Peptides against a protein of PDB entry 4GMN. Designs and how they scored, part 10

Target 1, 375 residues: chain A of PDB entry 4GMN
Amino acid sequence: RYANITLLALVTLASIGTDFQETLVKGNQGSRESPISAADEEWNGFDDADGDAMDVDQKSSSGEDQEEDYEEIDVKEDDEDDDDDSITSEMQADMERVVGADGTDDGDLEDLPTLRELIQTAVPQLIRLSNLPIDSDESLTIQSHALSALNNISWTISCLEFANGENANIHNAWYPTAKKIWRKTILPILEADSADLKLATQVTSLAWAVARVLHGETPTDGNPHRKFISLYHSSKQQAGGNSNSIEEPEDPFQGLGVKCIGVVGSLAHDPAPIEVNREVGVFLVTLLRQSNNVPPAEIVEALNQLFDIYGDEELACDKEVFWKDGFLKHLEEFLPKMRTLTKGIDKRTQPELRTRADEALLNLGRFVQYKKKHA

## One batch from the design tools (peptide; aimed at target 1 N152 S158 C159 E161)

Design b1_p10_5_s4 (made by RFdiffusion4, then SolubleMPNN; from b1_p10_5, 7 letters changed)
Fold by OpenDDE base, seed 2:
Structure b1_p10_5_s4 (fold): chain B 375 residues (1-375), chain A 10 residues (1-10)
Amino acid sequence: as target 1 above (375 residues)
Amino acid sequence: MKYPPPPSLR
């Protein structure tokens, strides 16, 4: 009886998360679908109308040059000794403490009471339910539904724009909670090394949603990027051996491989450690090199992650990883393969995959051209 | 804009 009430509550929370996402997606589409009325402005050709040049007589007013004698203040170059202010290990530890200070700036969600209750009341209970001892099929079912609810809420929040200080109140409220989901739900499940591919897919989906907000500030404890890379490889080995394969999801972008790529790509953003960035970057570039054996949806996601990670030349990862490890050459060599791959996708049977592949191909051409100008 | 994969209600 209590289990059925708990399951109903979890299904309801998962539905609220989904319904909120659909509303946000529709709202953001509705803001872009300002109806550009197809005014069929018939592009009437260039009529060469000989418009008369009006002779505007510019009167030259001669302003008198007052030579103000600026006295050369002989600023002595004091040789300021380059005291290489080596960021003391204490400043780095204090920066880690300031980033690790639970600044209980619970973002002011007074105007968003439903979202406040989801973040402050529901999510902590979902984290608790996802950490229950698994001793029965009932406890496994509760965990799965708790993960589904956390996934839907986290994906919904990850669809909000947080760039340029947008939704800062939501970001500030969500950020500490997202870190709690990572540390208390995601990491323990990944460390349990379960052979359950359904559970692995659920936790990887949740991890991607969380990492889409935290990016390179996602906790690096226990090298989670390597766990997701290992999970990617393990999932490929299992799919090849057992004809009782988990039905490939009808949506190619729901596959465990795509989710693993999405997580590790998000984890590799600045300010991620350069070694984490390198390991992820090498993994992604290796997928492109091995593209003959990689699903098209995973190639699309890998490209998109590479563009987002290495799109900014001011970031340390541009110099220390992208240029140093010669990624441009691999991207350029992949262009003709990507054209072939994209053309091989049937627009009739897989319209979304084809559209995303056409976009990724266009962006690859632009990205290669951009990087060649900044070489 | 990368559309996230829709949350599966499964």
Scores: peptide ipSAE 0.032, ipTM 0.786, DockQ to the pose 0.131
OpenDDE base, seeds 1, 3, 4, 5: peptide ipSAE 0.031, 0.030, 0.030, 0.032; ipTM 0.786, 0.776, 0.783, 0.791

Design b1_p10_6 (made by RFdiffusion4)
Pose (drawn by RFdiffusion4):
Structure b1_p10_6 (pose): chain A 285 residues (1-30, 108-237, 251-375), chain P 10 residues (1-10)
Amino acid sequence: RYANITLLALVTLASIGTDFQETLVKGNQGDLEDLPTLRELIQTAVPQLIRLSNLPIDSDESLTIQSHALSALNNISWTISCLEFANGENANIHNAWYPTAKKIWRKTILPILEADSADLKLATQVTSLAWAVARVLHGETPTDGNPHRKFISLYHSSKQDPFQGLGVKCIGVVGSLAHDPAPIEVNREVGVFLVTLLRQSNNVPPAEIVEALNQLFDIYGDEELACDKEVFWKDGFLKHLEEFLPKMRTLTKGIDKRTQPELRTRADEALLNLGRFVQYKKKHA
Amino acid sequence: SLRPPLPKPS
């Protein structure tokens, strides 16, 4: 039963996690009662995956179970985070998911992050999941072991298809949990790291530049948020952004539209947004 | 409602 009974169940649950994304797209061209697949994924499939993700690991075989369990959690969390939850959008699904997303973080992402050593493959798997969960949690994400510091250290140290880089994952997840209403100091650290990435953009991969700019625009674009005054202005983030604008233009034109298109068009949008961003705040004390 | 698409992680 081993090869069939356990591994097959996980790989299939993970595929179900992947393919539910197509239901969302196709459903649009035409209490999760209307979405039983999603209902079952959250209420039934996910609790068992959190359990499996936790347990040793005493042996290599259970090293594979953990990995596959993390793959399924990842695919489900990603697909769910492909939904619009800003404003009142998709509120029914948000309430069904949010507490579970908190559990995944506390019971899965955090204990694994506690034992630093040693894997890159596994370190990559947890950051991908944590990025998916934090896209929904948005600074409501738990601040316990000061996880942003660990993901920040993971970025620099793992320095030794552009958007699949682990570094992109470190930027995204740390950037996502630093939105309001996060601890203002957690925000200061994450914001400083994201801006430092620009000041020292001399060697940062272009995709990581685009993600850093999107994360910053996503965080400091609301003057009513305490962190806009408490960090963005208090630490003068505006100067680095104004200084980076010329640097950003040349790197964007440094990208071969023909090889490959997506990064180029994505970077064009970031400079565009970067310019508009430098204006809006320039207008606000 | 859906968000703008992003590259899916591996």

Design b1_p10_6_s1 (made by RFdiffusion4, then SolubleMPNN; from b1_p10_6, 5 letters changed)
Fold by OpenDDE base, seed 4:
Structure b1_p10_6_s1 (fold): chain B 375 residues (1-375), chain A 10 residues (1-10)
Amino acid sequence: as target 1 above (375 residues)
Amino acid sequence: KLRKPRPRPL
């Protein structure tokens, strides 16, 4: 009896998440009376504002080599069971500081009571239900439905524009909850290393939706980018063995490989650690080099992620990774392969894939030309 | 702006 009520509530929450997306899309279409053809947002790099180069004469002080012989102090490992409570206090203090700085846009969704109730009341219960011990087919079903509801809510919120202070109230209300979904739902499921590809696909879809809001501010604990890269490779090994049991989703972009690329690409944005950015960038560039064995949808996603990560020359990752690791050469060498790949997609049978590949090819040409101008 | 991936409700 209780389980049927819980399942009905979870299906209802998943439906509310989808209906809310449709409502946001319709509302955003109602404000755009002009169909600005989404073709004409040319990536105009920032205009060259002539900022006078202040010549900072850093005098090199030659400090002398003192070889101090540091004796190897054998620090005994005292196994003090330091309870997991210490990391909570400093991050709580930083979270309280971010909430306290500008007292105008408290995550008070007064004007959005349904969204407030969804974030503050429903999502914390969905997190609990997604973390239930799997002891029955019923608990597995509850977890799957809780993950689906969290996915639909997180995807819907990730559709909002948060750039330039847009929807700041929603962003501020969602941000701590998104971090909680990451830490309490996504990481534990990834660490359990389940051979269940359905569960892996659900958690990776949720992780992508969450990471599309958190970007490089996504918690780096346990190197989650490496877990998703590993999951990408494991998914390819399993697909090669049993042609009979993975119904490739009818939508080529719903594949686990695309979702893994979307997660790791989102995790690699500034302010991600440079080594996280490098490992992801190398992974993405390696997919382009191996493109003959990679699904076209994954190539399209990998290109879009590379453009989003390395599109800003003012970011540390541009100098320290993109230029230093020679990514431009790999993108330029891939351009003729991308033309061939895109032309090989049948417009009649795969119209979305073809459209997205034509867009990615156009953007690749523009991106290579831009990076050559700013070299 | 590069086109963000379409959201994918499951």
Scores: peptide ipSAE 0.051, ipTM 0.843, DockQ to the pose 0.378
OpenDDE base, seeds 1, 2, 3, 5: peptide ipSAE 0.049, 0.050, 0.048, 0.048; ipTM 0.836, 0.843, 0.832, 0.827; seed 2 fails the geometry check

Design b1_p10_6_s2 (made by RFdiffusion4, then SolubleMPNN; from b1_p10_6, 5 letters changed)
Fold by OpenDDE base, seed 1:
Structure b1_p10_6_s2 (fold): chain B 375 residues (1-375), chain A 10 residues (1-10)
Amino acid sequence: as target 1 above (375 residues)
Amino acid sequence: KLRKPEPRPL
C-alpha cells in the first residue's frame, strides 16, 4: 500500500518534470518565430502557353434514388476530455512567468510557488529515496523512479537560460540543490561501481542535467569525469561482448555513450581545474580520431561539447589546453571525415541525426575558421 | 554564435 502510493507520487513527479519541459519548448518556439521576412521574390509569372481545350463530352447516366434510411446512431461522443491535467494551471502560470520574466536578482521564488515547492520540498525527498539502501526489488524500483523524477526536474531546469543573469532567482535556488543531488545521489551511485547498465544510464542522465547548470563548478571530489570516461569505455566493451545488448534506444541521442560525453563535456567548462579540462578535451578529441568506430550521435555531442568548452579565447583552457595540446589540428583533420559521416546518414530513416550532424558540421567549419583567425 | 540542439530528458 505505501509502496504503491510512493511509486504513484514518483511517477507523477517525473511526469511533471517532463511536462514542464514541453511547456518551456513551446514558449521558446513562440519567441523564435522571428517573422520570416517575406522577401517578396517576385515569382516571375510563367507565361500561359496556349494549351488546347479538349472538350470531353461524357454522358448522363441516371441512377435511381435508394433512400437508405441511415439510422442516425447518436454516438454520444462522450468527450472524455482526457484533460490530462498533468500540468496544473499554477504550473503553466509559473512557466509562462519564467519565459517572460527579466530576472530579478532576488533568490526568492516568491512568484514561482510550484517551482519553489519542487526544488525545496520534492527534490530533497527524491534525494532521500534515491539514496536508500537497496535490499529488495521494491527498494530498487523506488530508487529508479526517484532517479527518473530527479532527472526530469533537473533537465527542465537545465533548459532555462541562465546566461547574462537571466532567471537568476531560479539559478540561485537550484544551485545548492543541484550540488546536493551531485554529492548525495550521483557520487554514491558512481562509487558503488554497479554493473547495472540501467542504473548507470539513469544516473548518467541525471548527472548530465545537473552538470548542464553547474558546469565547471560541479564538485570535482573523487574526479567524477574519470568515472564517466571509464563508464563510457565499459559500456562499449559490454555492447561488443554479449548478444544481450540492451536494446539501443530508438533515439541515438539517448544512448549511454552520448550521456557520458554530455556529462564530461559539461564538467570541463571554466572554472574547472585545467587538468580536468585537459583529460576531457583529450577524451573528446580522441573520439574524433577514432570516429570510424564511434556512433554518429556521440560524434555530434563530442563536437558540440568541444565548441562550448573552447569557444572563448579569454579562458585559461584556450591557452593551456586547446593551443598547447594542438586541438585545432585534430579538428581540421576531422572536417573531411565529418563531411563523409554526415553524408552517410540517411535523411529518411534518421532525420534528426542527419539534421544535428549537418549543424555540427557547419559549426565545425566555423569553429576551425574562428580558431585559425585567432591563432 | 554556434547553434546547438538541446538534449531531451528521458
Scores: peptide ipSAE 0.041, ipTM 0.813, DockQ to the pose 0.352
OpenDDE base, seeds 2, 3, 4, 5: peptide ipSAE 0.040, 0.034, 0.039, 0.038; ipTM 0.819, 0.797, 0.818, 0.806

Design b1_p10_6_s3 (made by RFdiffusion4, then SolubleMPNN; from b1_p10_6, 6 letters changed)
Fold by OpenDDE base, seed 5:
Structure b1_p10_6_s3 (fold): chain B 375 residues (1-375), chain A 10 residues (1-10)
Amino acid sequence: as target 1 above (375 residues)
Amino acid sequence: KLKKPEPRPL
């Protein structure tokens, strides 16, 4: 009886975390449908500084108009009126405030009472439940549901913009809690060296969500980046050895390999120790060099992490790692391989993977040009 | 602007 109530509460908290994220994603998509005019804008790094667009009028001639008739895929909105009574009116009001608040108010979560209770009351209980002694299938089930709830909450918060002091109130409330999740949930599970790939996937997803907010300020105790790199390699060895295909997740971006890359990439951002950055950077560049045996989704994630880590030339890691360890050469040598890889993805069967690979290929070309100009 | 791929929750 108590277990079923606890499990129902954990499933409800996990649902709440997902619904909040879907609302944030939909709200952010509606604001980003400004048509990207394919202006040949040179990528100048991550600085939102108004740098003068040099008008390079290169007239180059004649490619034939093939009007490929884009069949308008009539996405039937199946109005499944699933009355998911999971979202309270108070929670909906908090979600609307989070999506609508361009407010630079460093204030307490007084105006976000549901989010406050989620962070201050629910998350500390989820951390406790994730750290229970595993002595039964019931305790393992409770841990898994507590990790799922922590994952969905942490992912939702990690989808907020925190640059330029945006959402500073939420950031300031979350930051100590995120560090507590890292130290009390993630690290103990990583230290236990469990052969359970399901648990490893759950903790790695949670670690990625937490590290997307903490970046290089993520606690470096015990060199967690090396554990996630080891987990990456161990997961690849297990997939190659058993003819029982662990069904690759239907979504290529939900794979344990992608999640390991996302965690270690996030951990390597400034102000991470230069040696942590170097070990991660070498790992990511090594994936590109070995790309013939690496899933395309992991290549896409590794590229995006490399752009995020080394996109700012003022950071110590640019000089001490990127230039010093000769990463530009490896990126340039990878560019023709990325073109071949991207063209090999069928748009009909894997539309998202193709879109993200096309974007990563475009960004790789721009990033290589940028780094050559700033050499 | 680079489109950052949004990582998805589990």
Scores: peptide ipSAE 0.041, ipTM 0.810, DockQ to the pose 0.372
OpenDDE base, seeds 1, 2, 3, 4: peptide ipSAE 0.041, 0.040, 0.037, 0.032; ipTM 0.809, 0.811, 0.804, 0.794

Design b1_p10_6_s4 (made by RFdiffusion4, then SolubleMPNN; from b1_p10_6, 5 letters changed)
Fold by OpenDDE base, seed 2:
Structure b1_p10_6_s4 (fold): chain B 375 residues (1-375), chain A 10 residues (1-10)
Amino acid sequence: as target 1 above (375 residues)
Amino acid sequence: KLKKPVPKPL
C-alpha cells in the first residue's frame, strides 16, 4: 500500500518534469530559431556576446588616504605536509560561497514557488529514494522511478539558458542540489559496478543532465570520466555478444553510448583539470578515427562535444591539449569520412539523425577552417 | 551557438 503511493508520487514527479521540459523546449524554440547562420558565415569560435560595456563614467571621488595600520597577525605556519590533493571541504564550501556571494541573486525563488518546492522539497527525497538498499524487486523499482524523476527534473533545468547571467536565481538554487545529486546518487551507483545496463543507462542519463549545468565544475572525485569511458567500452562489448535485443532505443540519441559521450564531453569543459580534458579529448578523437565501427549518433555527439570543449582559443585546453596533441589533423582527416557517413543516413527512415549529422558536418568544416586560421 | 540535441527525458 505505501509502495503503491510512493510509486504513484514518483511517476507524478517524473511526469511534471517531462511536461515542464516540453513547455521550456516550446518556449525556447521561439528564441533559438536564430536561423542556422548562413552556410557562408565563418565560425569565429564561441562569441561571448559583447556585453556592451555600459560606459559608467565613475567620477573619481578622491577618497582620502586613511593609512589603517594592519596589525601583522602572526599566523604560525604549522607545516603539516599532508599532500592530500583533495580540494578541502572548506575550499569547496568557499567556492560554493563565492558563487553565492555575487549578492544580487541568492537563488531566491520567491516568484517560482513550484520550482522552489521541486528543488528544495521533492529532489532531496528523490535522492534518498535513489539510495535505498536494494533488497527486493520493489526497492529496485522505487530506485528506477526515483532516478527517472531526477533525470526528468535535471534535464528540464538543463534546458534553461544560464549564460550571461540568465536565470541566475534558478542556477543558484539548482547548483548545490545538482552537486548533491552527483555526490549522493550518481557516484554511489557508478561505484557499485552493477551489471544492470538499464540502471547504468538511467544513471548516465541523469549524469549528463547534471553535467550539462555543472560542466567542468562537476566534482572530479574518483575520476568519473574514466568510469563513463569504461561503461562506454563495456556497453559495446555486451551489445556485440547477446542478440538479446536490448531494443536499440528507437531514438539513436537515447543510446547508452551517446549518453556516455555527452557526460564525458560535459565534464571536460573549463575549468576541468587539463588531464581530465586530455583523457576525454583523446577518447572523442579516437571515436572519430575508429568511425567505421561507431554508430552515427555517437559520432554526431562526439563532434558536438569536441566543438564545445575546444571552440575557445583563450582556454588552457586549447594550447595544452588541442594543439599539443594534434587534434586538428585528426578532425581534418575525418572530414571526408563524415561526408560519407552523413550521406549514408537515409533521410526517409532517420530524418532527425540525418539533420543532426548534416549540421555536425557543416560545423566540422567551419571548425577546421577556424582552427587553421588561428594556428 | 551550435544547436545541441537535447535528449528527450526517459
Scores: peptide ipSAE 0.036, ipTM 0.799, DockQ to the pose 0.371
OpenDDE base, seeds 1, 3, 4, 5: peptide ipSAE 0.035, 0.031, 0.034, 0.034; ipTM 0.796, 0.789, 0.791, 0.794

Design b1_p10_7 (made by RFdiffusion4)
Pose (drawn by RFdiffusion4):
Structure b1_p10_7 (pose): chain A 285 residues (1-30, 108-237, 251-375), chain P 10 residues (1-10)
Amino acid sequence: RYANITLLALVTLASIGTDFQETLVKGNQGDLEDLPTLRELIQTAVPQLIRLSNLPIDSDESLTIQSHALSALNNISWTISCLEFANGENANIHNAWYPTAKKIWRKTILPILEADSADLKLATQVTSLAWAVARVLHGETPTDGNPHRKFISLYHSSKQDPFQGLGVKCIGVVGSLAHDPAPIEVNREVGVFLVTLLRQSNNVPPAEIVEALNQLFDIYGDEELACDKEVFWKDGFLKHLEEFLPKMRTLTKGIDKRTQPELRTRADEALLNLGRFVQYKKKHA
Amino acid sequence: SSALPPRPAS
């Protein structure tokens, strides 16, 4: 039963996590009662995956169960975070997911992040999941073990397809949990790290630059948020952004539109947004 | 609204 009974069930649940994404796309070209697949995934499939993710690991075989359990959590969490939840959008699905997303973080991502050592493959798996969960949680994400510090240290240390880089994952997840209404100091650290990435953009991979710019735009684009005055202005983020604008233009043109297109067109949008961003705030004390 | 990044590899 082993090869069939356990591993097959996880790989299939993970595939179900992947393919539900196509239901969302195709459903558009035409209390989760209308989405039983999603309802079952959250209420039934996910609680067992959190359990499996937790348990040792006493043996290599259970090292594989944990990995596969993390793959399924990852695919589901990612697919769900592909939904628009800003404003009142998709509120029914948001309430069904948000508490569970908090559990995945507390019971899965956090204990694993507690024991620093040793794996890169596993460190990559947890960050991918944490990034997916924090895209929904948006600073409502728990601040307990000061996880942003760990993911920040993970970025620099793991320095030794452009958008699949682990560094891009570290930028995204730390950037996502630093949105309002996060602890203003947690935001200060994450914002400082994201801006430092630009000041020292001399050696940062272009994809990590694009993600850092998108995370910053996503965080400090609302003057009513305490962190816009308490951090963005108090620490003068505006100067580094104005200084980075010329540096950003050359690196963008340094990207071969023909090899490969996506990063180029994505970076064009970031400089475009970077310019528009330098103006909007320039207009605000 | 935030930008959607590319999907991660399995």

Design b1_p10_7_s1 (made by RFdiffusion4, then SolubleMPNN; from b1_p10_7, 5 letters changed)
Fold by OpenDDE base, seed 5:
Structure b1_p10_7_s1 (fold): chain B 375 residues (1-375), chain A 10 residues (1-10)
Amino acid sequence: as target 1 above (375 residues)
Amino acid sequence: MPVLPPAPSS
C-alpha cells in the first residue's frame, strides 16, 4: 500500500517533468523553427554573403506519360483527441512566465509557484528516495522511479537558457539543488560500482542533465569524469561479450555511450580544472581516431562537445590543452572520415542521425577553418 | 532527453 502510493507519486512527478519539457519546447518552437540544439545561437558569426549564382543550364528532355491510377486510400483520421489535460493551468502559467520573463535577478521563485514546489519540496524527497539503502526489489524500484523523476525535472531545467543571465532566478534556485543531486544521488551510485547497466544508464542521464547546467562548476570530488570514461569503456566490453539483449535503444542518441560523452563533455567546460579538461579532451579526440569502431551518434556527440569546450580562444583550455596537445591536427585528419561516415547514414531509415551528422560535419569544417585562422 | 516515466510496477 505505501509502496504503491510512493510509486504512483514518483510516476506522476516524472510525467510532470516531461510535460513541462514539452511545454517549454512548444513555447520555444513558436519563436524558433530550429530544433533545440543548445549550441545553435552563438555560432552566427560567419556572415558569408557572397552568393555567386552558378547558372547550370542542363536541358534534358523526354517524355513518357504513365497514368498510374492511385487509389484514394481513405485514411480515416481517427482524431483520438487524447486531451491529456495533464498540464495544470498553474504549470502552463509558470511556463508562459519562464518563456516571457525578462531576467529578474532575485533568486525568488514567488512568481513560479509550481517550479518552486518542484525544486524546494519534491526534489529533496526524490534525493532521499534515490539514496535509500537497497535491501529489496521494492527499494530498487523506488530508486529507479526517483531517478526517473529527478532526470525529467533536471532535463527540463537544463533546456532553459542561462548563458546571458537569462532565467537567473531559476538558475540561482536550481544551482544549490543541482549540486545536492550530484553529491547525494549521482556520486554515491557511481562509487557503488554496480554492474547494473540500467541503473548506470539512469544515473548517467541524470548526471548529464545536471552537468548541462553546472558545467565546469560541477563538484570534482573523486574525479567523476574518470568514472564516466570507465563506464563508457565497460559498457563497450559488455555489449561485445553477452548477447543478452539489453535492447539497444531504438534512438541512437539514448545510448549509454552518448550519455557518458555528454556528461564528460559538460564537466570539461570552463571553469573546470585544466587536468580534467585535458583528460576529457584526449578521450573525445581518441574516439575520433578510433571512429571505425564507434557508433555514429557517439561521434556526433563527441564533436559537439569538442566545439563547445574549445570554441572560445580566450579560455585557458584553448592554449593549455587544444593547442598544446595538438588537437587541430586530429580534427583535420578526421574531416574525410566524418564525410564518409555521414554519407553512409541513410536519410530514409535514420533521418535524425543523418541531420545531426550533416550539421556536425559542417561545424567541423567551420571549426577547423576558424582554428587555422587563429593558429 | 527526458525518459518516459517507467510503467508502474504492478
Scores: peptide ipSAE 0.018, ipTM 0.677, DockQ to the pose 0.080
OpenDDE base, seeds 1, 2, 3, 4: peptide ipSAE 0.017, 0.017, 0.008, 0.008; ipTM 0.704, 0.689, 0.567, 0.566

Design b1_p10_7_s2 (made by RFdiffusion4, then SolubleMPNN; from b1_p10_7, 3 letters changed)
Fold by OpenDDE base, seed 5:
Structure b1_p10_7_s2 (fold): chain B 375 residues (1-375), chain A 10 residues (1-10)
Amino acid sequence: as target 1 above (375 residues)
Amino acid sequence: KPVLPPRPAS
């Protein structure tokens, strides 16, 4: 009886975390004007707002107008108003404030009462439930649901902009809680060395969400980056042997390999220790060298992480790792392979993977050119 | 560019 109520409450908290993320994504899409065709902006690193638009003379090739008569399929959207009563009017008001607020520096979240109660009251209970002694299948189920709720909340918060002091009140309230999730939930599960790939996937997803906010300030105690690299390699060895197909997730970006790359990439950002950065950078560059045996989604994630880690030339990791360990040469040698890989993805069957691969290929070309100008 | 966050675990 109590367990079923606890499970229902955990499922409800996980759903609330998802709906909150969807609402943030919809709010952020409404504020973005038309996608500026990201074709012509030179990638000048993270900071330089003063991009002089070089006029590239597009020569007009006159292709013939074949008027294909698109029959207007009147798809009646049956507005099934599924009144998903899950989003309270208070949560909606908190979301509207998060999208519109010039962030007060005060971590008290006085103007965000629902988010405050989520961080201060719900998350500390979820941390306790995720770290209970496992003595039954019921305790495993409670742990799994507590991890799912923590994952969804942590992902939602990691989708907020925190650059340039934006949302500083939310960042300041979340930061100590994120460190507590890392130390009290993530590290104990990683130390338990369980052969459970489901639990490993859940904890790795949560670790990525937390590390997307903490970056190089993520606690380095016990070298967690090496554990996620080991988990990456172990997951590849198991997929080859046992015919119990853990169904590869239909979404290529939900794979354990992608999640491991996302965690270790996030952990390697400044101010991470240079040796942590080096071990991660070598791991990521090694994936590019071995790309013939690596899923395309993992290559896309590894490239994005390399751009984010080594995009700033003022960081110590640029001189001490990127240039010193000769990463530019490996990126240049990978560029023709990335073109072949990207062209091999069918746009009709895998549109998201193709779009993200086309973007990563474009960014790789720009990044290599940038690094050559700054050599 | 918006890194599409990995979808929350359903």
Scores: peptide ipSAE 0.040, ipTM 0.809, DockQ to the pose 0.574
OpenDDE base, seeds 1, 2, 3, 4: peptide ipSAE 0.039, 0.038, 0.038, 0.033; ipTM 0.809, 0.809, 0.804, 0.791

Design b1_p10_7_s3 (made by RFdiffusion4, then SolubleMPNN; from b1_p10_7, 4 letters changed)
Fold by OpenDDE base, seed 3:
Structure b1_p10_7_s3 (fold): chain B 375 residues (1-375), chain A 10 residues (1-10)
Amino acid sequence: as target 1 above (375 residues)
Amino acid sequence: MPVLPPRPSS
């Protein structure tokens, strides 16, 4: 009886976290339909506003009009009004306030009662449940559901903008709780060195969500970046040996390898120790050098992490790691390989992976040009 | 550029 009630409560908390994320994604898509006029703004890094547009003279080759009669497949939009009645009116009101509020710097969530109860009441209980001794299949099930609920809440919060002091109240309320999740849930599970790849995937997903907010301020106790790099390599060795391949998730971006890259990338941001940044940067650049044996989604994630870590030239890691360890040369040598990799992705069967690879290729070209101008 | 976050596990 109590186990089933606890399980139902954990499933409900995980659902609430998912439903919040879906609505944040839908709300943020509506704001992006501002037509990005294709001003060829040269990517000048994070700070430089003066993007000189390079006019690429596209020679109009007049190819002949073959009127292929595209039969209008009348896709009846079955408006399945899946009234996903899952989002409470209180959750919607909290989300509308998060999008519209000039964030007061106080970690006070008086105006966000649902989010306050998630952070202050639910998360401390989920941390407690994730720390139970594993002595039965029931305790393992409780841990898995507690990790799923923590993951969904942490991911939802990590999708909020915190730049320029936006959502500062939420950031300030979440920050100590995120550090507590790291120290009390993530580190103990990583130290137990379990051969359970499902548990490793859950804790790594949670670690990425937490590290996307904490960045280089994530607790460095016990060198967690090395544990995630080790987990990356161990996961690749297991997938190659036993026919109990955990089926690679249908979504290439949900793979344990991508999650490990996302965690270590996030951990390497300023103000991370230069030694941590260097070890992560060398790991990411090594993936690009070994790209023939690396899934395309992991290459896309490794590139994005490298751009985010080394995009600012004022940071100590630019001089002490990027330039000193010669990363520019490795990125330049990778450009032709990235073009081949991206062209090899079928747009029909893997449209998301192709779009993300086309974007990462464009950004790699811009990033290499930027770093050459600022050398 | 917005890195599309991985979807949470349902």
Scores: peptide ipSAE 0.040, ipTM 0.804, DockQ to the pose 0.602
OpenDDE base, seeds 1, 2, 4, 5: peptide ipSAE 0.040, 0.040, 0.038, 0.040; ipTM 0.805, 0.805, 0.814, 0.802

